# Ledger of designs, part 8: peptides against a protein of PDB entry 5NXQ

Target 1, 114 residues: chain A of PDB entry 5NXQ
Amino acid sequence: EIQIPVSMAAEEEYLRSKVLSELLTDTLENDGEMYGNENEVLAALNGAYDKALLRLFASACSDQNVEKALSLAHELKQDRALTAAVKISERAELPSLVKKINNIREARYEQQLK

## One batch from the design tools (peptide)

Design b1_p12_2_s1 (made by RFdiffusion4, then SolubleMPNN; from b1_p12_2 with D3E A7D A8E)
Fold by OpenDDE base, seed 3:
Structure b1_p12_2_s1 (fold): chain B 114 residues (1-114), chain A 12 residues (1-12)
Amino acid sequence: as target 1 above (114 residues)
Amino acid sequence: SFEEEIDEILSS
């Protein structure tokens, strides 16, 4: 059996979860139908999405590809995922990236206050 | 592994 590298597996899961999340969102926006569990499904999908994205993020950090890592961080949806990204960046000893991710998090906090 | 690391971080 061929072993798939972690980064490739992460990319696949990221794309899958992203598409599913978008499809569900679009369905709700276009049809307005509620079945009672859509929000829970979206939360689960977003969780899987961010988890997969964080794997890609960790890989980018390992490669010292700060620009790619930052781009990936912008795609994270949940605050807890941004927190995880900060921790990964700290472990990778990328202080500039830590600061930039914290800026993203702070900006989102400000948006929530408005 | 990255998988274990991510799981650990997300669970903390």
Scores: peptide ipSAE 0.180, ipTM 0.832, DockQ to the pose 0.122
Fold by OpenDDE base, seed 4:
Structure b1_p12_2_s1 (fold): chain B 114 residues (1-114), chain A 12 residues (1-12)
Amino acid sequence: as target 1 above (114 residues)
Amino acid sequence: SFEEEIDEILSS
């Protein structure tokens, strides 16, 4: 088994998960075909996608690249992933990033209420 | 390790 850096592996997994999720979503929207397990597949893909993003996010925090970290946080899909990003930011002692991520969460909550 | 810490956060 070939060992590669964690950041590179995370990037690869992120890209793979992103492409597959988008392709599946587009197929369902355009063709309307149902196979009986789309929701489970999408949930699994979104989970893998967010996990990969969080690893990239943690790397950005370690690099003290707050702008990159914030950009990655905006790409997270699940609320639980944003919560994880907050925890990572807290441990990295980046309070400004914590506030910005919480703003993302609050904005999404407001959108869900509409 | 750092990776283990991330895994812990992701699993919680």
Scores: peptide ipSAE 0.168, ipTM 0.829, DockQ to the pose 0.131
Fold by OpenDDE base, seed 5:
Structure b1_p12_2_s1 (fold): chain B 114 residues (1-114), chain A 12 residues (1-12)
Amino acid sequence: as target 1 above (114 residues)
Amino acid sequence: SFEEEIDEILSS
């Protein structure tokens, strides 16, 4: 059995999830037709999407590439994923990144209040 | 591994 590098697998899953999520979103926005489980599918896709991103994020943290990690964090959709990113950053002993990700979370909270 | 770490974090 061939073991695929984590980063490579994550990138593939991220791209796949991103494309599918975008296609489904566009379809719903343009056609406005719901068949009952689209939201569930979207939630699952978002979960897979963020999970893939977090793997890339963890890799970036391991490389001590804070800027890349931060860029990836901005692409995360779910708050729980940002929380996970914080945990990864803490484990990687990157306090500056922790603060920056928390700023992202706070900004999103503020946007939700508007 | 990163895979295991991510799975743990997301399952918590």
Scores: peptide ipSAE 0.183, ipTM 0.834, DockQ to the pose 0.123
Fold by OpenDDE base, seed 1:
Structure b1_p12_2_s1 (fold): chain B 114 residues (1-114), chain A 12 residues (1-12)
Amino acid sequence: as target 1 above (114 residues)
Amino acid sequence: SFEEEIDEILSS
C-alpha cells in the first residue's frame, strides 16, 4: 500500500471540504430550505475543512513559513480550530504567530458581540 | 506524525 504524504492528503481534503461547504452554504442562503440535518452536515463539513487546514498549518509551521501559516489561520472557521492553531504555533516556538492568531480570535469575538 | 499531532490537539 502506497502511503500518501500527509500534506497531499490534507490538500485534497481541504479542497473537497471547501467546495462542499460552500455549495451547502450557498444553497441554504439562496433557497432557505431546511431538511432537518443541515446544521449537522455543515458542522461535519466545517470540521473536516478546519482539520485539513490545520494539517497544512502544521506543515507550514514545520517549514518555518510564518506568512503561509498566518494566511491559513485566517481561513479557519471554528474557534476551536484557532485554538488548535495556537497550540501548534506554541509547540513550533513561533510566539509572533501565536500573538497574531490570538488577535484573529479576539477580533472574531468582538464581531460576534456586535 | 502530523496526523497524530493534529488528532491529539483536536482531542484536547
Scores: peptide ipSAE 0.180, ipTM 0.832, DockQ to the pose 0.126

Design b1_p12_2_s2 (made by RFdiffusion4, then SolubleMPNN; from b1_p12_2 with D3E A7D)
Fold by OpenDDE base, seed 3:
Structure b1_p12_2_s2 (fold): chain B 114 residues (1-114), chain A 12 residues (1-12)
Amino acid sequence: as target 1 above (114 residues)
Amino acid sequence: SFEEEIDAILSS
């Protein structure tokens, strides 16, 4: 059996989830049909997407690659995922990254209010 | 571990 590194597995899952989410969105836009469970499916896909992305984020933090970690954080969709990213950054003792991720969260909060 | 934390946070 071939063992796949965690980071590679995470990348695969991230890409898969991202593609599936985009395909579903495109299908709905092109077909104009609603089946009643599209939002739930999208939520599940986004959850898997963020989970995979967080694994990549954790790996970047472990490597002390702050720039990569920050770039990944910007790709996170859910607020709860950003919260997880903050906690991961704290454990990795990257306070500058913590601050920057919190700024991302705050910016999104402000956008929601407008 | 980070992995366990990720699972816990996103499952809560």
Scores: peptide ipSAE 0.174, ipTM 0.822, DockQ to the pose 0.102
Fold by OpenDDE base, seed 2:
Structure b1_p12_2_s2 (fold): chain B 114 residues (1-114), chain A 12 residues (1-12)
Amino acid sequence: as target 1 above (114 residues)
Amino acid sequence: SFEEEIDAILSS
């Protein structure tokens, strides 16, 4: 049995989760169809999506590719995922990345207040 | 590993 590298598996899961999340979001926003559990489904999809992204993020950090890691962090949806990214960055001893991710979090907080 | 760290962080 062929063992798929973690990064490749993460990319696949990320793309799958992203597509499903977008499709569901479009349906709710454009068609207004409600089946009763859309919010929970979205939460689950976003969770899987962010988890996959974080795996890619961790890989980028391992490679000391700060710019790639930062780009991935911008794609994270949940605040808890950004928090996780900060922790990963700290463990990877990338203080500049920590600062930039915290800036992303702060920016999102400000956007929510508008 | 970073993978293990991710799982730990997300589980907390």
Scores: peptide ipSAE 0.171, ipTM 0.821, DockQ to the pose 0.118
Fold by OpenDDE base, seed 4:
Structure b1_p12_2_s2 (fold): chain B 114 residues (1-114), chain A 12 residues (1-12)
Amino acid sequence: as target 1 above (114 residues)
Amino acid sequence: SFEEEIDAILSS
């Protein structure tokens, strides 16, 4: 059996999840119609999307590519995913990245309060 | 592996 590298698998899943999430979001925004399971589907897609991003993020950290890692972190949607990114950054011994990701989290919290 | 690590983090 052919083993696909984690990074390649992550890229594929990221692209797939991103496209589907965007399509669903656009549909809801344009039509405003609900058919019963859109929120559930969106949540599942967002989960898969963030998981794929985290794989890419971990790879970037392993490569010591802080700039790429930070860019990927900005694309994360769920707070739990940002938490995971922090943990990965800590393990990678990238304290500056940890701080920057926490800044992202704090900024999102502030936006929610508005 | 990274996969196992990410799964562990997300499940914790």
Scores: peptide ipSAE 0.163, ipTM 0.817, DockQ to the pose 0.123
Fold by OpenDDE base, seed 1:
Structure b1_p12_2_s2 (fold): chain B 114 residues (1-114), chain A 12 residues (1-12)
Amino acid sequence: as target 1 above (114 residues)
Amino acid sequence: SFEEEIDAILSS
């Protein structure tokens, strides 16, 4: 079987999941029609989206492209995904990136409390 | 692989 590079596959999945997530969100906000499974579908899409981003993030870390990695981290939606990004950064021995991602997590947590 | 690493991290 033909093996597609992980980064290329991640980019495709990122774009696809991002579009679907945005379309679903817009539909729910504009139409307001609920079928009972929208939240589950949205969660699944967000999960796929963050997984794709994390793969790109890991690739950026491997390339020692800290600025790109940080930019990608800002696009992550779920807190658990940010936690994963921290773990990846730790393994990549990028302490400055670890600190910056933790700052993102703290900022989002404080925002949710308001 | 990166795929296996990401899956492992997200499953932990």
Scores: peptide ipSAE 0.163, ipTM 0.817, DockQ to the pose 0.123

Design b1_p12_2_s3 (made by RFdiffusion4, then SolubleMPNN; from b1_p12_2 with D3E A7E)
Fold by OpenDDE base, seed 4:
Structure b1_p12_2_s3 (fold): chain B 114 residues (1-114), chain A 12 residues (1-12)
Amino acid sequence: as target 1 above (114 residues)
Amino acid sequence: SFEEEIEAILSS
């Protein structure tokens, strides 16, 4: 069996999920066609996307690359993923990153209220 | 590992 490094696998999955998610989103926005399962497919893709991002995020934290970690956190789509990022940051003993990620979450909450 | 932590968090 061919073993692929975790970081490489995560990057591949991230790119794949990102492309598919964007394609689906564009199709819905531009064509407006409904097939009945778009939301479910999108949710699944977003889940895989965020999971891949979190692996990259964890790697960045391990490297003590706060700037990269924060950049990746901004790309996370689901709130549950941001929560996971906070926990990872806490375990990595990066309190400044924790605060910044929580700011992202709060900003998104405020945007949803508008 | 962080991988195990990620899986644990996402599965909860």
Scores: peptide ipSAE 0.169, ipTM 0.819, DockQ to the pose 0.116
Fold by OpenDDE base, seed 2:
Structure b1_p12_2_s3 (fold): chain B 114 residues (1-114), chain A 12 residues (1-12)
Amino acid sequence: as target 1 above (114 residues)
Amino acid sequence: SFEEEIEAILSS
């Protein structure tokens, strides 16, 4: 039995979820075809995507690689995922990263208030 | 572990 490292597994899931989310999004935006469950599917995909990213994020934090962690945080889609990233950063004792992620969150809030 | 933390956070 081969055990795949958590980071590798997370990377695979991230890529898979990313591709699927993008494909579905493109289809909805370009074709406008609705089957009634697209929002739920997108939510599930985004959830899996962010979860995978958070695993990578946690790994980066563990490595004290703040720049990598921040880059990953920018890729998070859901606000709840950013909140999770903040908590992870706090526990990893990376206050600069905490601040930067909170800035991302605030920026997104402002964008929503267009 | 960080993995356990992630699961805990996401399940909250």
Scores: peptide ipSAE 0.173, ipTM 0.820, DockQ to the pose 0.116
Fold by OpenDDE base, seed 1:
Structure b1_p12_2_s3 (fold): chain B 114 residues (1-114), chain A 12 residues (1-12)
Amino acid sequence: as target 1 above (114 residues)
Amino acid sequence: SFEEEIEAILSS
């Protein structure tokens, strides 16, 4: 089977997941309808979104594009995804990026406590 | 591959 480059596939999935996540969020906030599975759907969409971002993130790390990698990390939604980004950065031997992502993670945790 | 690495991390 012909394989599409990982980065290209990730970009497509990122865009799709982002649009669907935003659409669903707006629908729930404006219509107020609950069908009973909205939280599950949102979790799945956020998971797919972050996974797509992580693929782009890994590619940026491979290219030694720290600024792009950091920008992508800021777009991650879930804490577990930030943890994954840290692990990828560690394996890529980018300690400055590790520190900056950990700062993002800490800041979000503190914000949730307020 | 990076894809395999990401899947492994997310599955852990």
Scores: peptide ipSAE 0.161, ipTM 0.813, DockQ to the pose 0.118
Fold by OpenDDE base, seed 3:
Structure b1_p12_2_s3 (fold): chain B 114 residues (1-114), chain A 12 residues (1-12)
Amino acid sequence: as target 1 above (114 residues)
Amino acid sequence: SFEEEIEAILSS
């Protein structure tokens, strides 16, 4: 059995989830037919996407690669995922990253209010 | 671990 590093597995899952989400979106845009569960499927895909991305984020934090971690945080879709990223950053003792991620969250909150 | 934390946070 071939052992796959956690980070590599996370990368694969992230890419797969991202592609599937984009594919579904494109399909819906090009085919006006609604089946009734598209939003639920997208939510599930986005969940898997963020989960995989958070694993990459955690790996970057462990490597003390703040720039990479921050770039990954910007790619997170769900607020709950950003919250998770904050907690991971706190545990990794990266206060500057914590603040930057909180800024991302605040910016998204403000955009939602407009 | 970070993995366990991620699972716990996203499942809550």
Scores: peptide ipSAE 0.169, ipTM 0.819, DockQ to the pose 0.105

Design b1_p12_2_s4 (made by RFdiffusion4, then SolubleMPNN; from b1_p12_2, 4 letters changed)
Fold by OpenDDE base, seed 2:
Structure b1_p12_2_s4 (fold): chain B 114 residues (1-114), chain A 12 residues (1-12)
Amino acid sequence: as target 1 above (114 residues)
Amino acid sequence: SFEEEIDEILNS
């Protein structure tokens, strides 16, 4: 069996989850059709999406590519995912990245209050 | 492993 590199697998999952999440979101926004579990499905998709992103993020951290890691962090949707990214950054001993991700979190908190 | 680390972090 052909083993797919972790980064490639993560990329695939990310893209798949992203497309599905966007499709569902667009449908809800444009058509307004609710069948009862769309929010749950969306949450699950977002979870899978962020998980895939975090894999890519961790890979970037391993490569000491702070810029790439930061770009990926901006794409994370859930606060818990940002928290995870902080933990990954800490383990990777990238304090500058930790600070930048925390700034993202703080910015999102402020946006939620508006 | 890398995958295990991600899962651990997500569940912590």
Scores: peptide ipSAE 0.146, ipTM 0.817, DockQ to the pose 0.125
Fold by OpenDDE base, seed 3:
Structure b1_p12_2_s4 (fold): chain B 114 residues (1-114), chain A 12 residues (1-12)
Amino acid sequence: as target 1 above (114 residues)
Amino acid sequence: SFEEEIDEILNS
């Protein structure tokens, strides 16, 4: 059997989870109603989405592609995922990226306070 | 593995 590279597998999972997450989000926004476990499903989808994105992020860091890594970080939805991105950046020894991701986190915190 | 590393980071 052909072994699929980790980066390619991550891209596939990212695209899949992104589509599903967007589909559910759009449905909830359009209907404005809850019929069951939509919040739990959305949370699970967002979790899978961020995990897939973090794999891409880690790959970008390994490539020393800071701009790509930063762009990916902006796409992360959960705060815990941003925290994970910081840890990955630290391990990759990219202090400038660490700072920029922390700025993203702080900006989101400020928005929550409004 | 790479997958295990990501899981460890997320669970930390």
Scores: peptide ipSAE 0.145, ipTM 0.816, DockQ to the pose 0.122
Fold by OpenDDE base, seed 4:
Structure b1_p12_2_s4 (fold): chain B 114 residues (1-114), chain A 12 residues (1-12)
Amino acid sequence: as target 1 above (114 residues)
Amino acid sequence: SFEEEIDEILNS
């Protein structure tokens, strides 16, 4: 089996998951025909999507590319993924990034209260 | 490994 670098594999998985997630979301929003397990499928896709993003995020942190890391964090969908991003940032000793990601989490909490 | 680290974080 061909061995692909982790970063390249992560990018491929991210793009694939992103496209599928967006297409499924659009279908649901427009009342398309589904199979009755839409929420389960979406959860699985979002999980894969965030996992791929976190790999890219970790790579950006390793490169000390804080701006790229922050941009990627904004693309994360699940709160647990943001929590994971915080942990990665802490391990990478990037406290400014930790603070900014926590701000993202707090902003999302506030939006949910509206 | 890098992959193991990500999995560990996600499963913690």
Scores: peptide ipSAE 0.143, ipTM 0.814, DockQ to the pose 0.125
Fold by OpenDDE base, seed 1:
Structure b1_p12_2_s4 (fold): chain B 114 residues (1-114), chain A 12 residues (1-12)
Amino acid sequence: as target 1 above (114 residues)
Amino acid sequence: SFEEEIDEILNS
């Protein structure tokens, strides 16, 4: 049996979850129809999406590819995922990346307050 | 593994 590398599996999961999340989001924004479980489904999809991204993020950090890691961090949707990215960056001893991710989080906080 | 690391961080 051939083992698929974690990073490759993460790419596939990321692409799938991204497409599904976008489709659901577009449907909710355009149709406005609620069946009672849309928020739960969306949360699950976003969770899977961010988890896949975090796997890629961790891989980028391991490769010391700060630019790739930062690009991936910008794609994260949930605040808890950004927090996870900070923890990964700290463990990878990448303080510049930690600062930049915290800036992303702070910017999103400020936007929510408006 | 990366999978275990991500799960650990998300649950911490």
Scores: peptide ipSAE 0.147, ipTM 0.817, DockQ to the pose 0.122

## One batch from the design tools (peptide)

Design b1_p13_1 (made by RFdiffusion4)
Fold by OpenDDE base, seed 3:
Structure b1_p13_1 (fold): chain B 114 residues (1-114), chain A 13 residues (1-13)
Amino acid sequence: as target 1 above (114 residues)
Amino acid sequence: FDDLVDELEPLLK
């Protein structure tokens, strides 16, 4: 049995979930038809998407690639995922990254208040 | 997501 590296597996999951989410979104926007379960499907896809990103994020942290990790954090959609990224950064002992991710969260909070 | 964080922790060591 071939063991797939975490980063490769995460990349596949990320791309798959991203494509499916975007495809569904575009279809709904262009066609205007709804079956009634699109929001549930999108929520599930967003969850898978963020989880895949977090796996990539953890891999980047492991590689001490802070810039890549930060770029990935910007791609996270859910606040809960950003919180997870902070926890991962803390465990990776990357305090500068922790601060930068918290800045992302704060910025999004401010946007929600407007 | 907490479960995922715990799952990924070994990767960070």
Scores: peptide ipSAE 0.427, ipTM 0.922, DockQ to the pose 0.915
Fold by OpenDDE base, seed 5:
Structure b1_p13_1 (fold): chain B 114 residues (1-114), chain A 13 residues (1-13)
Amino acid sequence: as target 1 above (114 residues)
Amino acid sequence: FDDLVDELEPLLK
């Protein structure tokens, strides 16, 4: 059995989940089609999306590629995923990245209040 | 997500 590197597997899963999430969103916005479980499906897809990103994020942290890690963090959708990114950064001993991700969280909180 | 963080811990070392 050939083992796929974590980064490659995560990239593929990210692309898959991203496409599906966008497709569902577009369908709801443009067609208004209702199946009765759209919110649950969307949440699941967003979860998969963020999890895939977090795997890429962890890989970037492992490489000490702070700029790449930060770029990936900006793509995270859920606050709980940003929290996970902070925890990963802490464990990777990247305090500058922790601060920057917390700034992203604070900025989103302020944006939500508008 | 906490489970995922724990899962990824070995990658960070």
Scores: peptide ipSAE 0.429, ipTM 0.923, DockQ to the pose 0.923
Fold by OpenDDE base, seed 1:
Structure b1_p13_1 (fold): chain B 114 residues (1-114), chain A 13 residues (1-13)
Amino acid sequence: as target 1 above (114 residues)
Amino acid sequence: FDDLVDELEPLLK
């Protein structure tokens, strides 16, 4: 059995979940049909999307590629995913990255207040 | 996500 590196697997999952999430969003915007399960499907897809990103994020942290890690953090959608990124950064002993991710969270909070 | 963080920890070392 051929084992695929975790980074490659994460990239594939990220792309798949991103595409599906976008397709669902576009469909809902175009058709305006809600049957009661679309929001749950979207939430699940967004969850998978962020989890895939976090795997890539962890890989970037492992490579000590702070710039790439930060770029990936900006792509995270959910606040709880950003929280996870902070925890990963802490465990990777990257305090500068921790601060920058917290700044992203604060900026999003401020936008929600407007 | 906490489970994922724990899962990824070995990759960070």
Scores: peptide ipSAE 0.426, ipTM 0.922, DockQ to the pose 0.925
Fold by OpenDDE base, seed 4:
Structure b1_p13_1 (fold): chain B 114 residues (1-114), chain A 13 residues (1-13)
Amino acid sequence: as target 1 above (114 residues)
Amino acid sequence: FDDLVDELEPLLK
């Protein structure tokens, strides 16, 4: 049995989740068909999307690639995922990244207030 | 997500 490297597996998962999320979103926006469970499906897809990103994020942290990690954090959709990214950064002992991710969270909070 | 954080812990070592 061939084991795929973690980084490659994470990339595959991210791309798959991203494509599915975008396809569903485009379908709803363009066709406007509602079946009653779209929000649940979207939530599940968004969850999978963020989890996939967090795997890539962890890999970037492992590589000590703070800039790549930060770029990935910007792509996270859910606040709870950003919180997870902070926890990962703390465990990776990257305090500068922790601060930058918290800045992202604060910026999103300010946007919600407007 | 907490479970995922714990799962990824070994990768950070």
Scores: peptide ipSAE 0.429, ipTM 0.922, DockQ to the pose 0.911

Design b1_p13_1_s1 (made by RFdiffusion4, then SolubleMPNN; from b1_p13_1, 4 letters changed)
Fold by OpenDDE base, seed 2:
Structure b1_p13_1_s1 (fold): chain B 114 residues (1-114), chain A 13 residues (1-13)
Amino acid sequence: as target 1 above (114 residues)
Amino acid sequence: FDELVEELAPLLE
């Protein structure tokens, strides 16, 4: 079995899940066909997407690359993924990043209230 | 941090 570096594996999964999620979204928006399971499939894809992103995020935190980590955090879709990113940032002892991610989360909450 | 990601991953599924 070929050992793939963690970062490469994460990038591959991220790209795969992102493409599939986008394709599904486009199909639903353009064709409007619902079979009853699309939301579940989309949620699963989003989960895989965020999981892959979090691996990249963790790698960026390990490198102390706050700018890259923050950019990745902006790409996270689910609030629970942002929460995970906060926990990772706390473990990485990056309080500035914690604050910035919390700001992202708060901004999304405000948008949902509008 | 890979371990932490794996710990948190089930919460995203």
Scores: peptide ipSAE 0.162, ipTM 0.823, DockQ to the pose 0.152
Fold by OpenDDE base, seed 4:
Structure b1_p13_1_s1 (fold): chain B 114 residues (1-114), chain A 13 residues (1-13)
Amino acid sequence: as target 1 above (114 residues)
Amino acid sequence: FDELVEELAPLLE
């Protein structure tokens, strides 16, 4: 079996899960129909998506590429994924990134209150 | 950081 670099594998999974999640979301929004386990499928896809992103995020942190890491953090969908990103940033000793990610989280909370 | 990601992965599912 051909060994694929971890970063490439993560990116592939990210792209795949992103496309599938977006397609499912669009379908549900356009059709207004929900039958069976679509919510569970969407949740699973979002989980896989964020997990893949976090792998890329961790790689960016390892490279000390704060700008790339921050860009990836903006793409995270779930709050728990942002929390994970904070933990990764702390381990990477990137306090500026920690602050920026917390700002993203706070901004999302504010939007939910509106 | 792969180990950390894997540790946190169950929380994302």
Scores: peptide ipSAE 0.160, ipTM 0.821, DockQ to the pose 0.103
Fold by OpenDDE base, seed 3:
Structure b1_p13_1_s1 (fold): chain B 114 residues (1-114), chain A 13 residues (1-13)
Amino acid sequence: as target 1 above (114 residues)
Amino acid sequence: FDELVEELAPLLE
């Protein structure tokens, strides 16, 4: 039995969820047809997407690869996922990363207010 | 970190 590394599994899940989200979005944009559950599906996909990213993020933190971690944090969609990333960064004792992620959150809050 | 991610994951669903 081949054990898949956590980071590799996370990458696969991230890519899969990203592709599925994009395909669904494209379908809705092109066809304009709704089946009634697309929003729920998208929400679920976004959850899976962010979860996968967080695994990659955690891996990057473990590797002390702050730049990679930050890049991944920018890809997170949900605020609650950014909050999770902050917690991971705190556990990793990377205060500079914590600050940078909080800046991302603040920037998104400001955009929502406009 | 993996454990932490799994702990936090339900909050993202």
Scores: peptide ipSAE 0.162, ipTM 0.822, DockQ to the pose 0.151
Fold by OpenDDE base, seed 5:
Structure b1_p13_1_s1 (fold): chain B 114 residues (1-114), chain A 13 residues (1-13)
Amino acid sequence: as target 1 above (114 residues)
Amino acid sequence: FDELVEELAPLLE
């Protein structure tokens, strides 16, 4: 059995979950079709999406690629995922990245208050 | 890092 590298597997899952999430969102916005569980499905898809991103994020941190890690953090949807990214960055001993991610979090909080 | 991601994963779902 050919083992797929973890980073490649994470990218595949990220793309899959991203496409599904976007398709569902577009369908709800454009067609207005409601089956009663779309919010739950969307939340599950977003969870899978963020999980996949966090794997990529962890890989970037391991490579000491702060620029790539920060770019990935901007793609995270949920605040709890940003919190997870902070924890990963702390473990990676990247305090500059921690600060930058916290800035992303603060910016999103300010946007939600509008 | 993989262990940490897996530990945090249930909080994301």
Scores: peptide ipSAE 0.158, ipTM 0.820, DockQ to the pose 0.102

